Peptides against a protein of PDB entry 7SID. Designs and how they scored, part 138

Target 1, 151 residues: chain A of PDB entry 7SID
Amino acid sequence: LHMYLMLLKELPGEEYPLPMEDVLELLKPLSNVCSLYRRDQDVCKTILNHVLHVVKNLGQSNMDSENTRDAQGQFLTVIGAFWHLTKERKYIFSVRMALVNCLKTLLEADPYSKWAILNVMGKDFPVNEVFTQFLADNHHQVRMLAAESIN

## One batch from the design tools (peptide; made by RFdiffusion4, then SolubleMPNN)

Design b2_p28_6_s3 (from b2_p28_6, 12 letters changed)
Fold by OpenDDE base, seed 4:
Structure b2_p28_6_s3 (fold): chain B 151 residues (1-151), chain A 28 residues (1-28)
Amino acid sequence: as target 1 above (151 residues)
Amino acid sequence: SEEEKEFLEKLKKELEEIRKKIKEEEEE
């Protein structure tokens, strides 16, 4: 895990996006990692912080490509899981803040949630709608971060 | 970049090991 997180941290950013094929490979174990460590707040925070690079890569990719859609789906599954657990108040504020940052980046790439739709428990939740919920977060810093993100 | 290529190679290798580790952990 540690090595994975370190590597994830070094993932190229938006200026130099990875090929979508590489993004897909990166995403493959992510859901499992998140699942295994879902109770570890620090790990979750770290993951969310690092997957910002993934979001940036996805945003810079051709949204019409099959690989992009696949990557988007895999990524959104992970984000959806984090959001779902957030709704269940399973994560501390620092994790929620990291999630908000991810959602912010998603919205920047897809302001109208054309593809950024979380499917949780069989229901679809557009990220733009999900994001607004953080404006009412119990923690002030989360609310502030969310508010800053929409300006 | 060359740094990126090296990173990707390391990542791919690590991912394989992680997948193996995950499976082991799931079995425990």
Scores: peptide ipSAE 0.042, ipTM 0.529, DockQ to the pose 0.026
Fold by OpenDDE base, seed 2:
Structure b2_p28_6_s3 (fold): chain B 151 residues (1-151), chain A 28 residues (1-28)
Amino acid sequence: as target 1 above (151 residues)
Amino acid sequence: SEEEKEFLEKLKKELEEIRKKIKEEEEE
């Protein structure tokens, strides 16, 4: 786990986008890691903070390629899982803030949620719609972060 | 660049090791 997190942290950001094939390879184990540590708040927060670099890479990619769609799908699956558990009140505010940052980055890349759509339990939820729900979060810092992200 | 290629190759190798460890943990 620690090694994986270090690798995620060292990923190039928006300034140096990775080939989509490499992004896809990085995302492959992510779902499993998240599943194994879904109840560890600190690990979840760390994962969410580090995958921001992945979102930035996805935003600069040609969305028409199969690898891009696959990478987007895998990433959105992970984000959807975190959001789902958030709705079930399973995560503390710090994890929710990390999730909001991910959603913010997604909206910056796709402000109209053309591809940024979470599929949870067979239902689709556009990220722009999901994001607005955090404006009503129980924790003031989460609400503030969400509000600041709109500006 | 060559440096970038080396980094990516190293990353792929590390990811493979991670996948193996995850599989082992799932089997336990």
Scores: peptide ipSAE 0.034, ipTM 0.512, DockQ to the pose 0.025
Fold by OpenDDE base, seed 5:
Structure b2_p28_6_s3 (fold): chain B 151 residues (1-151), chain A 28 residues (1-28)
Amino acid sequence: as target 1 above (151 residues)
Amino acid sequence: SEEEKEFLEKLKKELEEIRKKIKEEEEE
């Protein structure tokens, strides 16, 4: 796990976008890793912080390719899982803040949630609507971060 | 678990290959 997190951290951000093929290879196992460590708050926080680079890469990609749509789907699956567990109050504020940062980046790329839609338990949740719910988070720092993202 | 260890090992190898590829692309 330590090696995995280290390698994930070393991936470049939006300044040096990854080829979509590399993004897909990274995203494929990520869902499984998240599932294995869903109860570890520190690991979840670290993962969410590091996947910001992936989000930034996706946001800069052309949306007309099949690979892009596939990558979007893989990423949204991961974010949807974290969102679902957040609704069940399974994560501390620091994890929720990391999730908000991911959602913020998605909204920057897709402000009207044309493609950024979370599917949880067979229901669709546009990211812009999901993001709005964090404005009413129980923790003040989470609310503040969400509010800053709207301005 | 042992199954988890195997999965993580495979993931490490995959990410290592991606890291190497990125480094090569930056140098080109």
Scores: peptide ipSAE 0.018, ipTM 0.431, DockQ to the pose 0.037
Fold by OpenDDE base, seed 3:
Structure b2_p28_6_s3 (fold): chain B 151 residues (1-151), chain A 28 residues (1-28)
Amino acid sequence: as target 1 above (151 residues)
Amino acid sequence: SEEEKEFLEKLKKELEEIRKKIKEEEEE
């Protein structure tokens, strides 16, 4: 885990987007890592903060390639899992804030949720609809973070 | 750059090792 997180920190940002093949390689172990540490709030927060770089890379990519769609799918699966557990009230506010930041970045890349759609338990949830739910979050900082993204 | 390419190759190698370890843990 520690090694993986260190590698995530060193990923190039949007200024130097990674080839999609490299993004896929990075995403391959992510679901497993998230699953193993789903109960660790600090690890989850760290993961969510670092995957922001992945979102930025995906936003700069060509959406027509199969690899891009594959990467998007893998990433959305992870985000969907975090969102699902958030609905079950499994995460503290700091983790929820990190998730909101991920969703915010997704909306910046895909404002109309053309591809940014979470599939949870066989149902589709557009990220823009998911995002608005955080406007009613119990924690004021989460609500504020969500609100500033809309205004 | 060549430096960045080298970094990416190292990254792939490390990720491969991580995946291997995860697989071993799942089999236990």
Scores: peptide ipSAE 0.032, ipTM 0.507, DockQ to the pose 0.026

Design b2_p28_6_s4 (from b2_p28_6, 12 letters changed)
Fold by OpenDDE base, seed 2:
Structure b2_p28_6_s4 (fold): chain B 151 residues (1-151), chain A 28 residues (1-28)
Amino acid sequence: as target 1 above (151 residues)
Amino acid sequence: SSEEEKFLEELKKELEEMKKKAKEEEKE
């Protein structure tokens, strides 16, 4: 909880170009926070909404430095974890939509998934493919639910 | 719901537009 509050306090409320060193400091506790609250849907949604600012900062950085790669890696690890749990249907729709917003933002920053590649359980998943698959799967589910609700 | 379906359709459209723009920028 303390780490979560510190993270929320330090995250900007709007898009702002942060120094990469600051981005790294924000990302350092994130994995632990996500792990602790992985079963809390509301907290996960909040986290995913807030990390959008981090994604924007990463995408706007034209620096090819070790710090940039490190920040990208740490962020992708977190997103990969959420993606994995989403595939296992551990999250409600609202949380999944928060995740897809992160994926969308990543695609805007890296349309060809040059660096935006999720590594989950030793396998690589380019975000462009992940995003497409996510939309296809959830669209099908929504259509099925809509059909059932009419009957 | 119908609203959710519309939202997903819009996201798909946005994805396609982003891909088109990216390809155009690469050709320049």
Scores: peptide ipSAE 0.020, ipTM 0.553, DockQ to the pose 0.027
Fold by OpenDDE base, seed 1:
Structure b2_p28_6_s4 (fold): chain B 151 residues (1-151), chain A 28 residues (1-28)
Amino acid sequence: as target 1 above (151 residues)
Amino acid sequence: SSEEEKFLEELKKELEEMKKKAKEEEKE
């Protein structure tokens, strides 16, 4: 786990995108890791913070590439799981905020939710709608955190 | 907890289905 989290943390940002093949290799164990540690708030927060680098790599990829679609699908599955558990109030606020940062980064990469669509229990949820819902549900707390970050 | 585990298993199944579809498309 520790080694895997370190690898995620060290991923380059938008300035230096990785080959999609490398991104896929990093995503392969991610679902299992998230499942194993789904009850550990600190681990979940760490994962969500580190996968921001994955989003940045996905956003600059060729949309027509099979590998890109595969990577996007694997990543969105993980995000969908976190989103579902967030709706069920299984995570503390700090974890939820880490998730919303992932959603924000997805929107930056895909503002119109062309590919950033969460499939949860067989239903599709565009990230822009998901993001809006999150803000509505946590309006007061989100504003407080935003104010703290500006000050 | 049981509901959570069930959901995660469904997502894993969906992931496997996507992988299967991707492999089939590659063979075409």
Scores: peptide ipSAE 0.020, ipTM 0.413, DockQ to the pose 0.298
Fold by OpenDDE base, seed 5:
Structure b2_p28_6_s4 (fold): chain B 151 residues (1-151), chain A 28 residues (1-28)
Amino acid sequence: as target 1 above (151 residues)
Amino acid sequence: SSEEEKFLEELKKELEEMKKKAKEEEKE
């Protein structure tokens, strides 16, 4: 786990995108890692913080290649799982905010939700709708966080 | 064995189904 998290942490940002093949290699075990540590909120928070770099890499890819679609799908599967568990209030606010940051980054990368669509329980949820729903559900907490960030 | 693991597997299956549908649509 530690080595894997280190690899995720060291992913280059949008300025230095990795080849999609490398992104896929990192994403493949991600679902399993998330599943294994789903009850560990610290690990989940760390994962969510680190996958931001993955989002940036995915967003930089203008290639409609099979690898890109595969990477997007694997990533969205993980995000969808976190979203589902978040709705069930199984995560503390800090973890939820880490997820929201992922959603925000997805919106920046795909503002029109061409590919950033979560499929949860057979239903499609564009990330923009997911993001809006989160804000509605956590309005008070979001305001508090915003106030703290300004100070 | 947990509900979370089941959910992840379900999502994976759903994605694969979506991919299959997308491929079918591209062939049409």
Scores: peptide ipSAE 0.018, ipTM 0.415, DockQ to the pose 0.496
Fold by OpenDDE base, seed 3:
Structure b2_p28_6_s4 (fold): chain B 151 residues (1-151), chain A 28 residues (1-28)
Amino acid sequence: as target 1 above (151 residues)
Amino acid sequence: SSEEEKFLEELKKELEEMKKKAKEEEKE
């Protein structure tokens, strides 16, 4: 796990995109890692923070490439899993926000949700709708947290 | 479209606010 997380951390930013083949190699174990540590809030938060670089790479790639579609699919599977567990209230707010940050990055890369569509339990959810839903679900909580911070 | 851009900006603004609150929760 540690080695994998470090590898994710070392991903270059938008200025230096990785070859799609390298992205695919990084994504291969990701689903398994996320599944294994799905109940570890700290690990999940770390993963979500690091995979932002993957999103940036995907957004700059040729969408017509088979490798790109494969990478997108693998990544969206992971994000969808996190989203599903988020809906079940399995994650603390900070982890949920890390997920939303991924969703935001996806929206920036694909504003029209041409490819950024989550499939959760057999149903498709465009990321823009997912993002909006999250805001609706958590807006009250944000207000409550704000009130608590004043006290 | 312009309307879509405005919507996205609003969402981004809200997201930033939520990020701040997430940090506050982490400190608890």
Scores: peptide ipSAE 0.019, ipTM 0.508, DockQ to the pose 0.018

Design b2_p28_7_s1 (from b2_p28_7, 15 letters changed)
Fold by OpenDDE base, seed 5:
Structure b2_p28_7_s1 (fold): chain B 151 residues (1-151), chain A 28 residues (1-28)
Amino acid sequence: as target 1 above (151 residues)
Amino acid sequence: IDFLELLLSMSKLPSQKKALEEEIEKLR
């Protein structure tokens, strides 16, 4: 876990995007790691904070690439799962803050929601629409973060 | 719900579904 988290943390930003093939390799363990630690709030927060770099890489690639669609899909599936569990009140505010930051970064990478769409239980939710739920979050900092993302 | 099962229900990627199914099986 530690090595994986360090790897995510040290990923190059948009200034030097990784090849999509490398992004795919980094995404492979993500589902397993999240599954193992989904009940650990601190680990979830850390994961969500570090995958911000992945989002930046996803937004820098050619949308017509099969690998890009694959990587985006794999990533969004995980984010969708976190959002689903958030709706079920499984995460504390610090994790929700990290999730909102992920969604914010997705919107920055894809302002028109061409690919930044969460699929939850067979239904598609554009990321920009997801923020409406966080505007009503119980924690004021989450509400503020959500508000600044859409205003 | 199990996190991997949740991902499986949400994924649209055959390759990802296959990988998830394999992982779920390994944990059984």
Scores: peptide ipSAE 0.665, ipTM 0.944, DockQ to the pose 0.835
Fold by OpenDDE base, seed 3:
Structure b2_p28_7_s1 (fold): chain B 151 residues (1-151), chain A 28 residues (1-28)
Amino acid sequence: as target 1 above (151 residues)
Amino acid sequence: IDFLELLLSMSKLPSQKKALEEEIEKLR
């Protein structure tokens, strides 16, 4: 876990995007890691904070290739799971804060929700629609972050 | 609900579904 988290943390930002093939390799173990630690709030927060770099890489890819769709799909599946569990009140505010930051970055990368769509139980939810729900979050800091992020 | 099962229910990628199913089986 530690090694994987370190790899995610050290990913290049928007200035130096990784090849999509490398992004895919980094995403492969993500589902397993999340599965193992989904009940650990601190680890979930850390994962969500570190995958921000992945979002930036996904957004920089203007090529509609199979690898791009694959990477986007794998990533969005994980984010969708976190959002679903958030709706079930499984995560504390600090994890929700990290999730809002992920959604913010997705909206910046895809303002028109061309690919940034969460699928939950067979139903599609554009990220902008998902994001607006955090404006009504029970925790004031989450609401504030969401409100600031749309400016 | 199991997290891997949750992901499986959300995934639209056949390759990802296959990988998830294999992982679920390994953990049994």
Scores: peptide ipSAE 0.665, ipTM 0.944, DockQ to the pose 0.834
Fold by OpenDDE base, seed 4:
Structure b2_p28_7_s1 (fold): chain B 151 residues (1-151), chain A 28 residues (1-28)
Amino acid sequence: as target 1 above (151 residues)
Amino acid sequence: IDFLELLLSMSKLPSQKKALEEEIEKLR
């Protein structure tokens, strides 16, 4: 876990995007890691904070490439799961804040939610619509973060 | 709900679904 988190943390930003193939390799363990630690709030927060770098990379490549679609899909599946569990009140505010930051970054990469769409139980939810729901979050800091992100 | 099963229900990628199914089976 620690090594994986370190790798995520040290990913280059938008100025130096990784090849999508490398992004895919980094995403492969993500589902398993999340599954193992989904009940650990601190780990989830850390994961969500570190995958921000992945999000930035997802928006920098050719959207028409198979690898890009694959990477985007894998990532969005995980984010969708976090969002779903958030709706089920499984995560504390700090995790939700990290999720909002992820969604914010997705919106920056895809303002019109052309590819940033969460599939939950067979239904598609554009991230822009998902994001706005955090404006009504039960925790004031989450609401504030969401509001600041829109402005 | 199991997280991997949740992911499986959400994924539209055949390769990802296969990987998830395999992982789920390993944990049984």
Scores: peptide ipSAE 0.665, ipTM 0.944, DockQ to the pose 0.821
Fold by OpenDDE base, seed 2:
Structure b2_p28_7_s1 (fold): chain B 151 residues (1-151), chain A 28 residues (1-28)
Amino acid sequence: as target 1 above (151 residues)
Amino acid sequence: IDFLELLLSMSKLPSQKKALEEEIEKLR
C-alpha cells in the first residue's frame, strides 16, 4: 500500500503527462487496493487525494484512442464505486471532500461531461450532474467545497 | 456488497471485467 500510494503521490502533473500506457499500469492495482481498504476512511481519503494526479493525465491525450478510453473507464469505475458507497452513507465528510475534489478535477478536464460519466448499477450519470448533489451534502464543509468549485 | 463485485457491476470494459473476475476468484 505505502509503495503504491507513494507512486501515485509522485505522479507527474498536467504539465508533464505520462503516456497513456503508463497510466493504465498505474490504474491496474487501484481496484485491489480500494477493495482491501474501502472500510478504512483515512486510507480512502489518501487514495482519492492521490488519484487526482491520474485525472490530470486522463485529459491530456487523444480521446479517440483505445488506451485513453480504457484508462478513463477504469478510473471512472472506481470513482463510481466510491460515489455509490457515499450514497449509502459509508464515508465520513473528509472522504466525501476528497471525492468532490476528484469530481472537480474531472470537470476541469471535461466541463460538459463528454467522457466523465459515472456508471452506477448499469445507469449512466454525468459527473456535472453528480457534482451538483454535493451542494446539498449534510456537512457544511462539503457543501462549501462544492460551491467553490462551480464559482 | 463486495467492492470488487460492485466494480464488476459497473464496468463497461471487457478486459477490466475479466481482470476483476480473476481477482474475485483468487480471493475465494
Scores: peptide ipSAE 0.663, ipTM 0.943, DockQ to the pose 0.836

Design b2_p28_7_s2 (from b2_p28_7, 11 letters changed)
Fold by OpenDDE base, seed 5:
Structure b2_p28_7_s2 (fold): chain B 151 residues (1-151), chain A 28 residues (1-28)
Amino acid sequence: as target 1 above (151 residues)
Amino acid sequence: MDFLKLLLEMAKRESLKEQLKKEIEELE
């Protein structure tokens, strides 16, 4: 886990973007990792913080290639899972904070949610729509972060 | 997962970061 998280942190979002093929390889085990540690708040927080760099890497891609779409899909699947568990109140505020930051970064890359769409339980949720729900979060810091991110 | 490839890429990037930090420090 440690080595994987290190790769997740260091490779994407750098000055020289990671090739999309490598992004795919990096994302490949992510869903399984998240599933294994879904109840570990610290690990989840760490993952969410690190995937911010993945979003940046995805956003830097000017080629709407098959690999790009595939990477986006795999990434959004993971984010959707975190969103789903958040709705079920499975995560503490610090994890939700990290998720909001991730959603913010997604919106920066895709303000109109053209590709940033979470599919949860067979339903599509545009990230911009999902993001607004955090304005009503139970924790004041989450609400504040969400509000700041809209501006 | 091509783990070795990713490790190699990470090593390259870390080396670059270190070089950049050194260059910035020398300019100060």
Scores: peptide ipSAE 0.090, ipTM 0.597, DockQ to the pose 0.019
Fold by OpenDDE base, seed 2:
Structure b2_p28_7_s2 (fold): chain B 151 residues (1-151), chain A 28 residues (1-28)
Amino acid sequence: as target 1 above (151 residues)
Amino acid sequence: MDFLKLLLEMAKRESLKEQLKKEIEELE
């Protein structure tokens, strides 16, 4: 886990983006890692903070390539899972804060949710619509963070 | 997953950063 989290943190970058094939390799175990540590709030928070760099990497890539679409899909699957568990009130506010940051970064890359669509349990949820739900979060800091993103 | 490839890429990036840092210092 430690080594993977280190790679997840250090390899993706906006200034020097990874080749998309390497992004795919990096994302491959992510779903399994998230599933394994889904109950660990600190690990989940760490993962969500690190994948922010992946979003930036994805946003600068050629969106027409198969690898890009695949990487986007794998990434969105993970985000969708976190959102789903958030809806089930499984995560504390600090994890939700990290998730909001991820969604914010996604919206910066895709303001109209052309590709940023979460598929959860067979249903599609555009990130822009998902994001607005955090404006009504039970925790004031989450609401404030969400509100700041649209200003 | 090829972790070795990723580690190699990470090492290359770190090496590049260090080289750039040295070059900048030499120019100053």
Scores: peptide ipSAE 0.100, ipTM 0.594, DockQ to the pose 0.018
Fold by OpenDDE base, seed 3:
Structure b2_p28_7_s2 (fold): chain B 151 residues (1-151), chain A 28 residues (1-28)
Amino acid sequence: as target 1 above (151 residues)
Amino acid sequence: MDFLKLLLEMAKRESLKEQLKKEIEELE
C-alpha cells in the first residue's frame, strides 16, 4: 500500500505530464485498493487527495485517444464508488471534503461534464449535478467548500 | 502493475531535473 500511495502521489503532477500508458498502469490497481480500504477513512482521504494529481494529468491530455478514454473511465469508476458510499453515509466529513476537491478539479478540467459523468448502479450522473448536492451537506465545512467552488 | 517501470520513470524524472539544474548553472 505504501509503495503504491507513494507512486500515486509523486508520479502525477510533474511539470511534464505522465504518458497516458503510465497513467493507466497507475490506475489499474486503484479500484482494488479503494475496495480493500473502503472502511479506512484515513486511507480513503489520502487516496482522494493524491488522485487530484491524476485529474490534472488527465485534463492536460488534450488529444482524444483510446488510452485517454480508458483512463478517464477507470478514474470515474473510482470516484463514482466514493460518491455512492458517501450517499450511504459511510464517510466522515474529511473524506467528503477530499471528494469535493476531486469533483472541483474534475469540473475545472471538464466544466460541462462532457466526459466527467459518474455511472452508479447503471445510471449516469454528470459531475456538475453531483457537485451541487454537497451544497446541502450536513457538515458546514463541506458546504462552504462546495459553495466556494461554484464561483 | 509494473511498479518497476513506474519507479524507473520517477528516477528518470529526478535525473532530468538534476541535469537541467546543472545546465542552468553552466550558463551562469
Scores: peptide ipSAE 0.095, ipTM 0.586, DockQ to the pose 0.018
Fold by OpenDDE base, seed 1:
Structure b2_p28_7_s2 (fold): chain B 151 residues (1-151), chain A 28 residues (1-28)
Amino acid sequence: as target 1 above (151 residues)
Amino acid sequence: MDFLKLLLEMAKRESLKEQLKKEIEELE
């Protein structure tokens, strides 16, 4: 886990974008890792903080390739899972804060949610619509973070 | 998953970051 988290942190979002093939390799175990540690708030928070770099790397790719779509899909699956569990009130505010930051970064890369769409339980949820839900979060810091991201 | 490839890439990028940092410091 530690080594994987280090790779997740250090490789994406660099000055020179990581090849999409390598992004895919990096994302392959992510879903499994998240599943294994879904009840560990600290690990979840760490993952969410680190995947911010993945979003940045994905956003740097302007190529409409199968690999890009595949990488986006795998990433969004993970984010969708976190959001789903958030809706079920499984995560503390600090994890939700990290998720909001991920969603904010996604919106920066895709303001109109052209590709940033979460598919949860067979239903599609555009990130821009998902993001607004956090404006009504029970924790004031989460609401504030969501609010300051609205432009 | 090719972890070795990723580790190698990470090492290269870290080295590059360090080099760039030194170059920036030398220009200041």
Scores: peptide ipSAE 0.103, ipTM 0.611, DockQ to the pose 0.019

